# Peptides against a protein of PDB entry 6B4J, part 271

Target 1, 315 residues: chain A of PDB entry 6B4J
Amino acid sequence: DITMQWYQQLQDASMQCVLTFEGLTNSKDSQAKKIKMDLQKAATIPVSQISTIAGSKLKEIFDKIHSLLSGKPVQSGGRSVSVTLNPQGLDFVQYKLAEKFVKQGEEEVASHHEAAFPIAVVASGIWELHPRVGDLILAHLHKKCPYSVPFYPTFKEGMALEDYQRMLGYQVKDSKVEQQDNFLKRMSGMIRLYAAIIQLRWPYGNRQEIHPHGLNHGWRWLAQILNMEPLSDVTATLLFDFLEVCGNALMKQYQVQFWKMLILIKEDYFPRIEAITSSGQMGSFIRLKQFLEKCLQHKDIPVPKGFLTSSFWRS

## One batch from the design tools (peptide; made by RFdiffusion4, then SolubleMPNN)

Design b1_p30_1_s2 (from b1_p30_1, 11 letters changed)
Fold by OpenDDE base, seed 1:
Structure b1_p30_1_s2 (fold): chain B 315 residues (1-315), chain A 30 residues (1-30)
Amino acid sequence: as target 1 above (315 residues)
Amino acid sequence: SEREKLEEEALKKAKEEMEKKLKEFEEKKE
């Protein structure tokens, strides 16, 4: 499968990145440890500061991240930090930055759906200027959330159950698997972040350039999901999350084809979801149902809550 | 790159599959 080959190559590239900075991460030298920690903080703290408060603050955060990735010194924790402090510094920072964006998806966006947009627009803008960061974002995202590819990991002979659960995206701690609700919440956050990234452009960049990972990937995702058997609770949850975040953008892009697709979901695919939905999973099912019915009735998909407006950028 | 080629092929295939699926669905309704 072409998509699986692409996914594997992406994961291989991510693994190669980890190997590249292994010297920095495994160093016992006190100076190297200090540099590592400083670089890690410099990469991750700005991302954690992303909020829905003001466009000006978001620009400052973006500029700081871009400066760091460009080899310029930045202030972090009261110290001047630069990726030039170590030959492996840039690769390490790119990896940790990408990891942090995805982590904000699974944590912040999971709890506050509107947070997807400011995080995504920064991620998209950084991706445009630093393609390797974008690739690493995808690598982290797809590894943590296979459903963002999408594919369903399969149990292989000789595999430990816990490893299979981790492949499915579950957290396993002390031989205890994550509860389904927490799992779905994290997956939702990551899908919402992804759906936001593929539609957003940094407004201060070169808008004439093609989006590095645009809405065509959203159309691809839907096409692949619709060709897969639905997974209990997961498909209903993530399909809703995806359409809620990027459905309006897809509608504008694909117009008549989008509406035909939405009808196909409602009339052909939704009954397949219903057939595998248990009484305990009716929440996600009903939410998807209501969303589809409302959109088809009104012939419109609302702009998602938290979408960044012109007023946000003037603040 | 090889990965970029795979991505382009995947996008193309998905587009074609969606178009086919939509067509088949419409034909089934008629």
Scores: peptide ipSAE 0.588, ipTM 0.938, DockQ to the pose 0.679
Fold by OpenDDE base, seed 3:
Structure b1_p30_1_s2 (fold): chain B 315 residues (1-315), chain A 30 residues (1-30)
Amino acid sequence: as target 1 above (315 residues)
Amino acid sequence: SEREKLEEEALKKAKEEMEKKLKEFEEKKE
């Protein structure tokens, strides 16, 4: 399968990136350790500071991240930090930055869905200027959430159960698997972040250029999901999350084809979801049902809560 | 790159599959 080949190559590239900065990460030298920690903080702290408060603050964060990736010194923790402090500094920062974006999807967006948009617009803008960061975002995202590809990992002969659970996206700590509700919450956050990234452009960039990973990938995701057998609870949850975040954008882009697709989901695919939904999983099912029915009835998908407006950028 | 080619191919294929699926679905309604 071409998608799986693409996925594997993406993961291989990510692994190669880790190998390139192994000298920095494994160094026992005190100065190297200090540089590593400074670079890690410089890469991750700005991402954690992303909020919905003001567009001006978001621009400052973006500029700081871009400056760091461009080899310019930035202030972090009261120190001047630059990727030039170590030959492996740039690769390390790109990797950690990408990892942090996905982590914000996994944690912040999972708990506060509206946070997807400011995080995503920064990620999209950085991706436009630094394609390697974008590739690494995808690598981290797809590894943690295979459903974002989408594919369902399969159990292989000789595989440990815990390893299979991890491949499915579950966290396993001390031989205890994550609870289903927490798992779905994390997956939801990552899908929502992804759905936001593919539709948002940094407003201060060259918007005439093609989005590096745009809505065509959203259409692809839907096409592939619809060709897969639904997974209990997961499909209903993530399909809702995806459509709630990027459905309006897809509607505008694909117009009549979008509505045909939505009808197909409701009339053809939704019964397949129902057939595998247990009584204990009806919550996600009902939520998706109500969303589809409402959208089809009104012939509209609402702009998602937290979508960035012109007023946000003037603040 | 090879990865970019795979991505483009995947996008093309998915688009075609969606179009086919939509057409088939409409034909069944009729």
Scores: peptide ipSAE 0.596, ipTM 0.941, DockQ to the pose 0.662
Fold by OpenDDE base, seed 5:
Structure b1_p30_1_s2 (fold): chain B 315 residues (1-315), chain A 30 residues (1-30)
Amino acid sequence: as target 1 above (315 residues)
Amino acid sequence: SEREKLEEEALKKAKEEMEKKLKEFEEKKE
């Protein structure tokens, strides 16, 4: 399968990236350790500071990240930090930055859905300027959430159950698997972040350029999901999350084709979801149902809550 | 790159598959 080949190559590239900065990460030298920590903080702290408060603050964060990736010194923790402090500094920072974006999806967006948009617009803008960061975002995202590809990992002979659970995206700590609700919450956050990234452009960039990973990937995701048998609870949850976040954008882009697709979901695919939905999983099912019915009835997909407006950028 | 080619191919295929599915669905409704 071409998608799986693409996925594997993406993971291989990410793994190769880790190997390239292994010298920095495994160094026992005190100075190297200090540099590593400074670079890690410089890469991750700005992302953690992303909020829905003001566009001006978001711009400052973006500029700081971009400056760091451009080899310019930035202030972090009261110190001047640059990727030039170590030959492996840039690769390390790109990897950690990408990892942090995905972690914000997994944690912040999972808990606060509106946070998807400010995080995503920064991620998108950085991706435009630094394609390798984008690739690494995808690598981290798809590894943690295979449903964002989408594919369902399969159990292989001789595989430990815990390893299979991890492949499915579950966290396993001390031989305890994550609860289903927490798992779905994290997956939802990552899908919402992804759905936001593919539709958002940094407003201060060159908008004439094509989005590096745009709505065509959203259409692809939907196409592939619809070609897959639904997974209990997962499909209903993530399909809703995806459509709630990027449905309006897809509607504007694909127009009649979008509505045909939505009808297909409601009339053809949704019954298949229903068939595998247990009584204990009705929450996600009902939510998707209500969303689809409302959208079809009103012939409109609402702009998602938290979508960044012109007023946000003037603040 | 090879990965970019795979991505483009995947996008193309997905688009075609969606179009096919939509067509088949419409034909079933008639």
Scores: peptide ipSAE 0.590, ipTM 0.939, DockQ to the pose 0.668
Fold by OpenDDE base, seed 2:
Structure b1_p30_1_s2 (fold): chain B 315 residues (1-315), chain A 30 residues (1-30)
Amino acid sequence: as target 1 above (315 residues)
Amino acid sequence: SEREKLEEEALKKAKEEMEKKLKEFEEKKE
């Protein structure tokens, strides 16, 4: 499978990245440890500061991240920090930055869906300037949420149940698997972040360039999902999340083909979802159903709540 | 890169699969 080969290569590249900065991460030297901590903070704190408050603040955060990745010194924790402080500093920062973006999907977006857009636009803009960060974002995202590829991990002979659960995206702590509701919440956050990334461009960049990971990947995701057997609760949940976030953008790009696809979902794919939906899982199913019915009736996909407007960028 | 080629191929294939699926659905509905 071409997609699985791509996925594996992506994961291999991510693993290789980790190996490149092992010297920094495993160092017992006090100075190296300090540098590591400073670099980690410099990479992650700006991402945590992303909010829906003002476009000007978002630009400041973007500029800080870009400066750091460009080898310029930045202020963090009252200190001047640069990736040049260690030969492995850049790789480490790129990895940790990418990881943090995905964590914001997993945590912040999961709890506050509107947060997807400011996080995604920064991620997209950084990706345009720093492709390696984009690759690492995908690596982290797809590893934590295989449904974002999409694929369903399979149990292999000899595999521990816990390892299989982790491959499926569940958190397993002290031999206790994560509750389904928490799992779906995290997956939803990551899917929403992804759906936002593929449609957003940093407004202060060169917009004439092709999006590094654009809506064509959204169309691909839908194509693959529709060719897969639905998974109980997961498919209905994530399909809704995806369409709610990027459906409007897909509608504008794919037009007639988009509407044909929605009809196909409603008339052909829904019965398959329904067949595997238990009475306790009807919530996600009903939500998706109502969304599709409304969109088809009105012949419109609403702009998602939290979408960044021109007024936001003027603030 | 090899990965970029795989990505392009995956995108192309998915597009074709979607088009095929939509066509088949329309034909079935008629």
Scores: peptide ipSAE 0.596, ipTM 0.941, DockQ to the pose 0.703

Design b1_p30_1_s3 (from b1_p30_1, 14 letters changed)
Fold by OpenDDE base, seed 1:
Formats: C-alpha cells, structure tokens, sequence
Structure b1_p30_1_s3 (fold): chain B 315 residues (1-315), chain A 30 residues (1-30)
C-alpha cells in the first residue's frame, strides 16, 4: 500500500534522525550532558508556553523557535543556547521540538481542545520554514496515533501483546494497559492538532506559498477512513474530532464535494459505526450523530471554538 | 523525493477511491 510505504519511509527518516544525534544523547561527558539539557529546554519550553492569550506572545515564541532552528543563540534558563554548541545540536533540537508539538496535542489539546489552534499555527509556520521539523512532527504524530495516517496496526505472529497495544497507541505501564477513555482522549488531542495544522498558516510568513501539508491531506484522511471498517468507539470519536476542527475549512475548500462526502458519512458509513457501537460507547456515537445531523440540517459546519481570529493577532 | 512522490500518489489514489465510492453510493440510492 502506497500510504503504508510513505508511513514507513517517514518512520525510517525519524529513526535515522535519532541515530544522527546518538552521540549527543549517549555522551557521558559533563559538558555534552549540559549542552543536551540546555538544547532540550530551549526546544521544548517555548512550545509549552504557547497559549491562547495573545497573538504578540505567540509571535515571540515563534521567533524564538525560528531563531534557535536558524543557528542563532537564544536565551533559555538564564543561559545563551545555540544549536551550534554541538554538531548534532540541530538534528536533536528539530527532533525534540517536533516531539514536543505532538506531545502538546497528546496532553494539552486532549484536555483543552481550543489549544489546538495556537499550537498548530506555530507548528505550521515552523514547518514552512523548516520542512524537516514538519516531517518529524508527522513521524511522531503517526507513530503515537496510527489513526492519523490512518491505518490500524495488526497483530503480528510472535508479537507480545503489550507491544501490539503500544502500536495501537495505548500506553502500557507496569504491564497495565491504559484505560480506553484516556487512550481516546489522547488520540483526540492528536487528531485535533493535526486537523488544525493542515488548515492554518502562520500569518507573518509568505502566504503566497503552498501550505506544506494542507487540506488536501484532510480530504485524503477522510477518504481513507471511509474506506476502512470502523473501529468500536475509535472511529466515531476521531471522525467527530476531525470534522469539528477542520470541517468548516474542508467545506469552504471542497464545497459540493464536501457535502456529498458528509451525506455519504451519514447515510452509508454511520450505520456501519452504529452496528459496532456498544451501549457503553454511546457517548461518542451520539456526539457524532448530533454533529452530522446539525451540519446537514443547517447546511453549515461551524467555525471551531478557539479558531484564531484577526482580533487575536492584534492582541 | 521518493517520499513526496508517494505522498502525491496517496493523495491521488484517495481522491479516486472516494469518487468511486461516492458513485457506488449514488447508484445504490438511485
């Protein structure tokens, strides 16, 4: 399958990136350890500072991340930090930055859905200037959330159950698998972040350039999901999350084709979801149902809560 | 790059498959 080949190449590239900075990560030298920690903080702290508070603060964070990736010194933890402090510094920072963006989807967006937009717009803007960071974002995202590809990992002969559970995106700690609700919450956060990234452009960049990973990928995602057998609870949850975040943008982009898709979802695919939905999973099912019905009735997809407005950028 | 090529192919395939699915759906509904 072409998509699986693409996914595998993406994962291979990410793995190769890890290998490139292994010297930095495995160093026992005190100075190298210090540099590693400083670089890690410089890469991750700005991302953690992303909030819905003010556009001006978001710009400052963006500029700091961009400066770091550009080889300029940045102030972090009271120290001047630069990727030039180690030959492997840039690769390490790109990897850790990308990892942190996805982690914010997994944690922050999972708990606060509106956080998807400020995180996503920074990620999109950084991706535009630093394509390797974008590739690494996808690698981290798709590894943690295979449903963002989408594909369903399969159990292979000889595989440990725990490894299979991890491949499915579950956290396994002390031989205990994550509860389904927590799993879905994390997956939702990552899907919402992805759905936000593919539609948002950094407003201070060259807007004439094509989005590095735009709405066409959203259309692809939906098309592929519709060609897959639904998974219990997972499909209803993530399909809702995706449509809630990027449905309005897809509607504007694809117009009549979007509505044909939505009808197909409601009339053809939704009954298949219903058929596999248990009484304990009715929450996600009902939420998707209500969303589809409202959208079809009103012939509109609402702008998602937390979408960045012109007023945000003037703050 | 090979990855970009695969990405483009995946996009095209998905579009085509959706169009086919939509056609089949419309034919069943008609």
Amino acid sequence: as target 1 above (315 residues)
Amino acid sequence: SERRRLEELALEKAKKEFEEKLKEFEEKKA
Scores: peptide ipSAE 0.548, ipTM 0.929, DockQ to the pose 0.770
Fold by OpenDDE base, seed 2:
Structure b1_p30_1_s3 (fold): chain B 315 residues (1-315), chain A 30 residues (1-30)
Amino acid sequence: as target 1 above (315 residues)
Amino acid sequence: SERRRLEELALEKAKKEFEEKLKEFEEKKA
């Protein structure tokens, strides 16, 4: 399968990145440990500071991240930090930065859906300037949320159940698997972040360039989901999340073809979801149903809540 | 890059598969 080959190559590249900076991560030297911690903070703290408050603050965060990735010194924790402090510093920072973006999807976006947009626009802008960060974002995202590819991991003979659960995206701690509601919440956050990334461009970049991972991947995602058997609760949840975040953008881009797809979802695919939905899972099902019905009735998909407006960028 | 080639192929495949699915759906509805 072409998609699985792509996914595997992406994961291999991510693993190779980890191996590249092992000297920094495994060093027992006190100075190396200090550098590692400084670089990790410099990479991750700015991402955690992303908010919906002001466009000017978002630009400052973007500029700081870009400066760090460009080999310029940045202030972090009252100290000057640069990726040049260690030969493996850049690879380490790129990896940790990408990991942190996905972590914000998993945590912040999961709890506050509107946070997807400011995080995504920064991620998209950084990706345009630093393609390796984008690849690592995809690697982290797809590993934590295989449904963002999409594919369903399969149980292999001899595999431990816990390892299979982890492949499915569940957290397993002390031989206890994550509760389904928490799992879906995290997956929702990551899907929403992904759906935001593929449609957003940094407004201060070169808009004439092609998006490095644009809406065509959104179309692909939907097409592939529709060719997969639905999973109980998962499919209804994530399909809703995806359409709520990027449906308006897809509608504008694909127009008539988008509406044909939406009709196909409602009339052909939705009954298949219904057939596997239990009484305890009706919440996600009903939410998707209502969304589809409303969109088809009004012949419109609303702009998602939290979408960044011109007024945001002037603030 | 090989990865970009795979991405393009995946996009093309997905588009084709969707078009086929849509055709089948329309034929069934007619």
Scores: peptide ipSAE 0.541, ipTM 0.928, DockQ to the pose 0.788
Fold by OpenDDE base, seed 3:
Structure b1_p30_1_s3 (fold): chain B 315 residues (1-315), chain A 30 residues (1-30)
Amino acid sequence: as target 1 above (315 residues)
Amino acid sequence: SERRRLEELALEKAKKEFEEKLKEFEEKKA
């Protein structure tokens, strides 16, 4: 399968990246350890500082991340930090930065859906200037959430159950698998972040350039989901999350084709979701149903809550 | 790059498959 080949190559590239900075990560030298920690903080702290409060602060965070990736010194923890402090510094920072963006999806966005937009616009803008960071974002995202590809990992003969659960995206700690509600919450956060990234452009960049991973990938995702058998609770949950975040953008881009797709979901795909939905899982199904019915009735998908407006960028 | 080629192929495949599915659905509905 072409998509699986693409996915595997992406994971291989991510793995190769880890190998390139192994010297930095495994060093026992005190100075190397210090540099590693300083670089890790410089890469991750700005992402944690992203908020919905002010566009000016978001620009400052973006500029700091871009400066770091450009080999310029940045202030972090009261120290001047640069990727030039170690030959493996840039690769390490790119990897950790990408990892942190995805982590904000599974944690911050999972708990506060509106946070998807400021995180995503920074990620999109950085991706435009630093394509390798974008590839690593996808690698981390798709590994943690295979449903964002989408594909369903399969159990292989001889595989441990815990390893299969991890492949499905579950966290397993001390032989205890994550609860389904927590799992779905994390998956939702990552899907919402992804749905935001594919539609947002950094407003201070060259908007005439093609989005590095735009709405065409969103259309692909929907098309592929509809060609897959639904997974209990997961499909209904993530399809809703995706459409709530990027449905308005898809509507504007694909117009008549978008509405035909929604009708197809309602009339053809819903019965398939319902057939595999247990009584205890009806919540996600009902939520998706109500959303689609409302959108089809009104012939509109609302702009998602938290979408960044012109007023945000003037703040 | 090979990865970009695969991305483009995946996009085109998904688009085609969706168009076919939509056609079949519309034919059944008529």
Scores: peptide ipSAE 0.544, ipTM 0.928, DockQ to the pose 0.740
Fold by OpenDDE base, seed 4:
Formats: C-alpha cells, structure tokens, sequence
Structure b1_p30_1_s3 (fold): chain B 315 residues (1-315), chain A 30 residues (1-30)
C-alpha cells in the first residue's frame, strides 16, 4: 500500500535522525551533556509557552524558535544557546522541537481544545521555513496516533499484547495499559492539532507559496477514513474532532464536494458506526450525530472555538 | 524525494477512490 510505504519511509527518516545525533545524546562528557540539556530546553520551552494570550507574544516565540533553527544564538535559562555548539545540534533540536509540538497536542490540546490553533499556526510557520521539522512532526504524530494516517494497526502472530497496545497508541507503564478515556483524550488532542495545522498559515510568512501540508491532506484523511471499517468509539470520537476543527475550512475550500461528503458520512458511514457502538460509548456517538445533523440542517459548519482572528494578531 | 512522490500518489489515489465512492452513492440514491 502506497500510504503504508510513505508511513514507513517517514518513520525510517525519523529513526535515521535519532542515529545522527546519537553521539550527542549518549556522550558522557560533561560539556556535551550540558550542551544537550541547553539545546533541549531551548527547543522545547518556547513551545510550552505558546498561549492564546496575544499575537505579539506568539510572534516572539516563533522568532525565537526560527532563530534557534537558523543557527543564531538564543537566550535560554540565562545562557546563550546555539545549535552550532555541537555538530549534531541542529538535528537534535529539530527532532526535539517536533516531538514537543506533538506532545502539546497529546497533553495541552487534549485538555484545552482551543490551544490547538496557536500551537498549530507556529508549527505550520516553522514547517514552511524548516521542512525537516514538519516531516519529524508527522513522524511523531503518526507513530503516536496511527489514526492520523489513517490506518489501524493489526495484531500479528507472536506479538506481545503490550506491544500491540502500544502500536494502537496506548501507553503501557509497569504492565498497566492506559485507561480508554485517557487514550481517547490524547488521540483527540493529536487529531485536533493535526486538523489545525493543515488549515493554518503563519501570517508573517510568504503566504503566496503553497501550504507545506495543507487541506488536501484533510480531504485525503476523510476519504481514507470513509473507506475503512469504523472502530468502536475511536472513529466516532476522532471523526467529530477532525470535522469540528477543520470542517469549516474544508467547507470553504471544497464547497459542493464537501457537502456531498458530509451527506455520505451521515447516510452511508454513520449507520456503520452506529452498528458497532455499545451503550457505554454513546457519548462520542451522540456528539457526532448532533454535529452532523446540525451542520446539514443549517448548511453551515461553525468556525471552531479558539480560531485565531485578526484581532488576535493585533494584540 | 521518493517520500514526496509517495505522498502525492497517496493523495491522488485517495481523491480518485473518494470520487468513485461518491458517484456510486449518488447512483444508488437516484
């Protein structure tokens, strides 16, 4: 399958990146350890500072990340830090930065859905300037959330149950699998972040260029999901999350074709979801149902909560 | 790159398959 080949190559590239900076990560030298920690902090702290407070602050964070990736010195923890401090510094920072963006989807967006937009617009803008960071974002995202590809990992003969659970995206610690609610919450956060990234452009960049990973990937995602058998609870949850975040953008872009798709979802695909939904999973099912019915009735998809407005960028 | 080529192929395949699915769906409803 072409998609699986693409996915595998993406994962291989990510693994190769890890190998490239292994010297830095495994060094026992005190100076190298210090550099590693400084670079890690410089890469990750700005991402954690992303908020919905002001566009000006978001710009400062973006500029700091871009400066770091461009080989310029940045202030972090009271120190001047640069990727030039080590030959493997750039690869390490790109990897850790990408990992942190996905982690913010997994944690921050999972808890606060509106946080998807400021995180996504920074990620999108950095991706435009640093394509390798974008590839690494996809690698981390798809590994943690295979449903973002989408594909459903299958149990293979001889596979340990814990390994299969991890492939499905569950966290397994001390032989204890993550609770279903926490799992779905994390998956939701990552899908919402992805749905935000594919529709947002950094407003201070060259927006005349094509989006590095735009709405066409959203259309692809929906098309592929609709050709897959639904999974219990997972499909209803993530389909809602995706449509809530990027449905308005898809509607504007694809117009009549989008509405045809939405009708297909409601009339053809939704009954298949219903057929596999248990009484304990009605929450996600009902939420999707109500969303689809409302959108079809009004012939409109609302702008998602947290969407960045012109007023945000003037603040 | 090979990965970008695969990405483009995946996009085109998905679009085509979806268009076919829509056509079949519309024909069944007519």
Amino acid sequence: as target 1 above (315 residues)
Amino acid sequence: SERRRLEELALEKAKKEFEEKLKEFEEKKA
Scores: peptide ipSAE 0.550, ipTM 0.930, DockQ to the pose 0.703

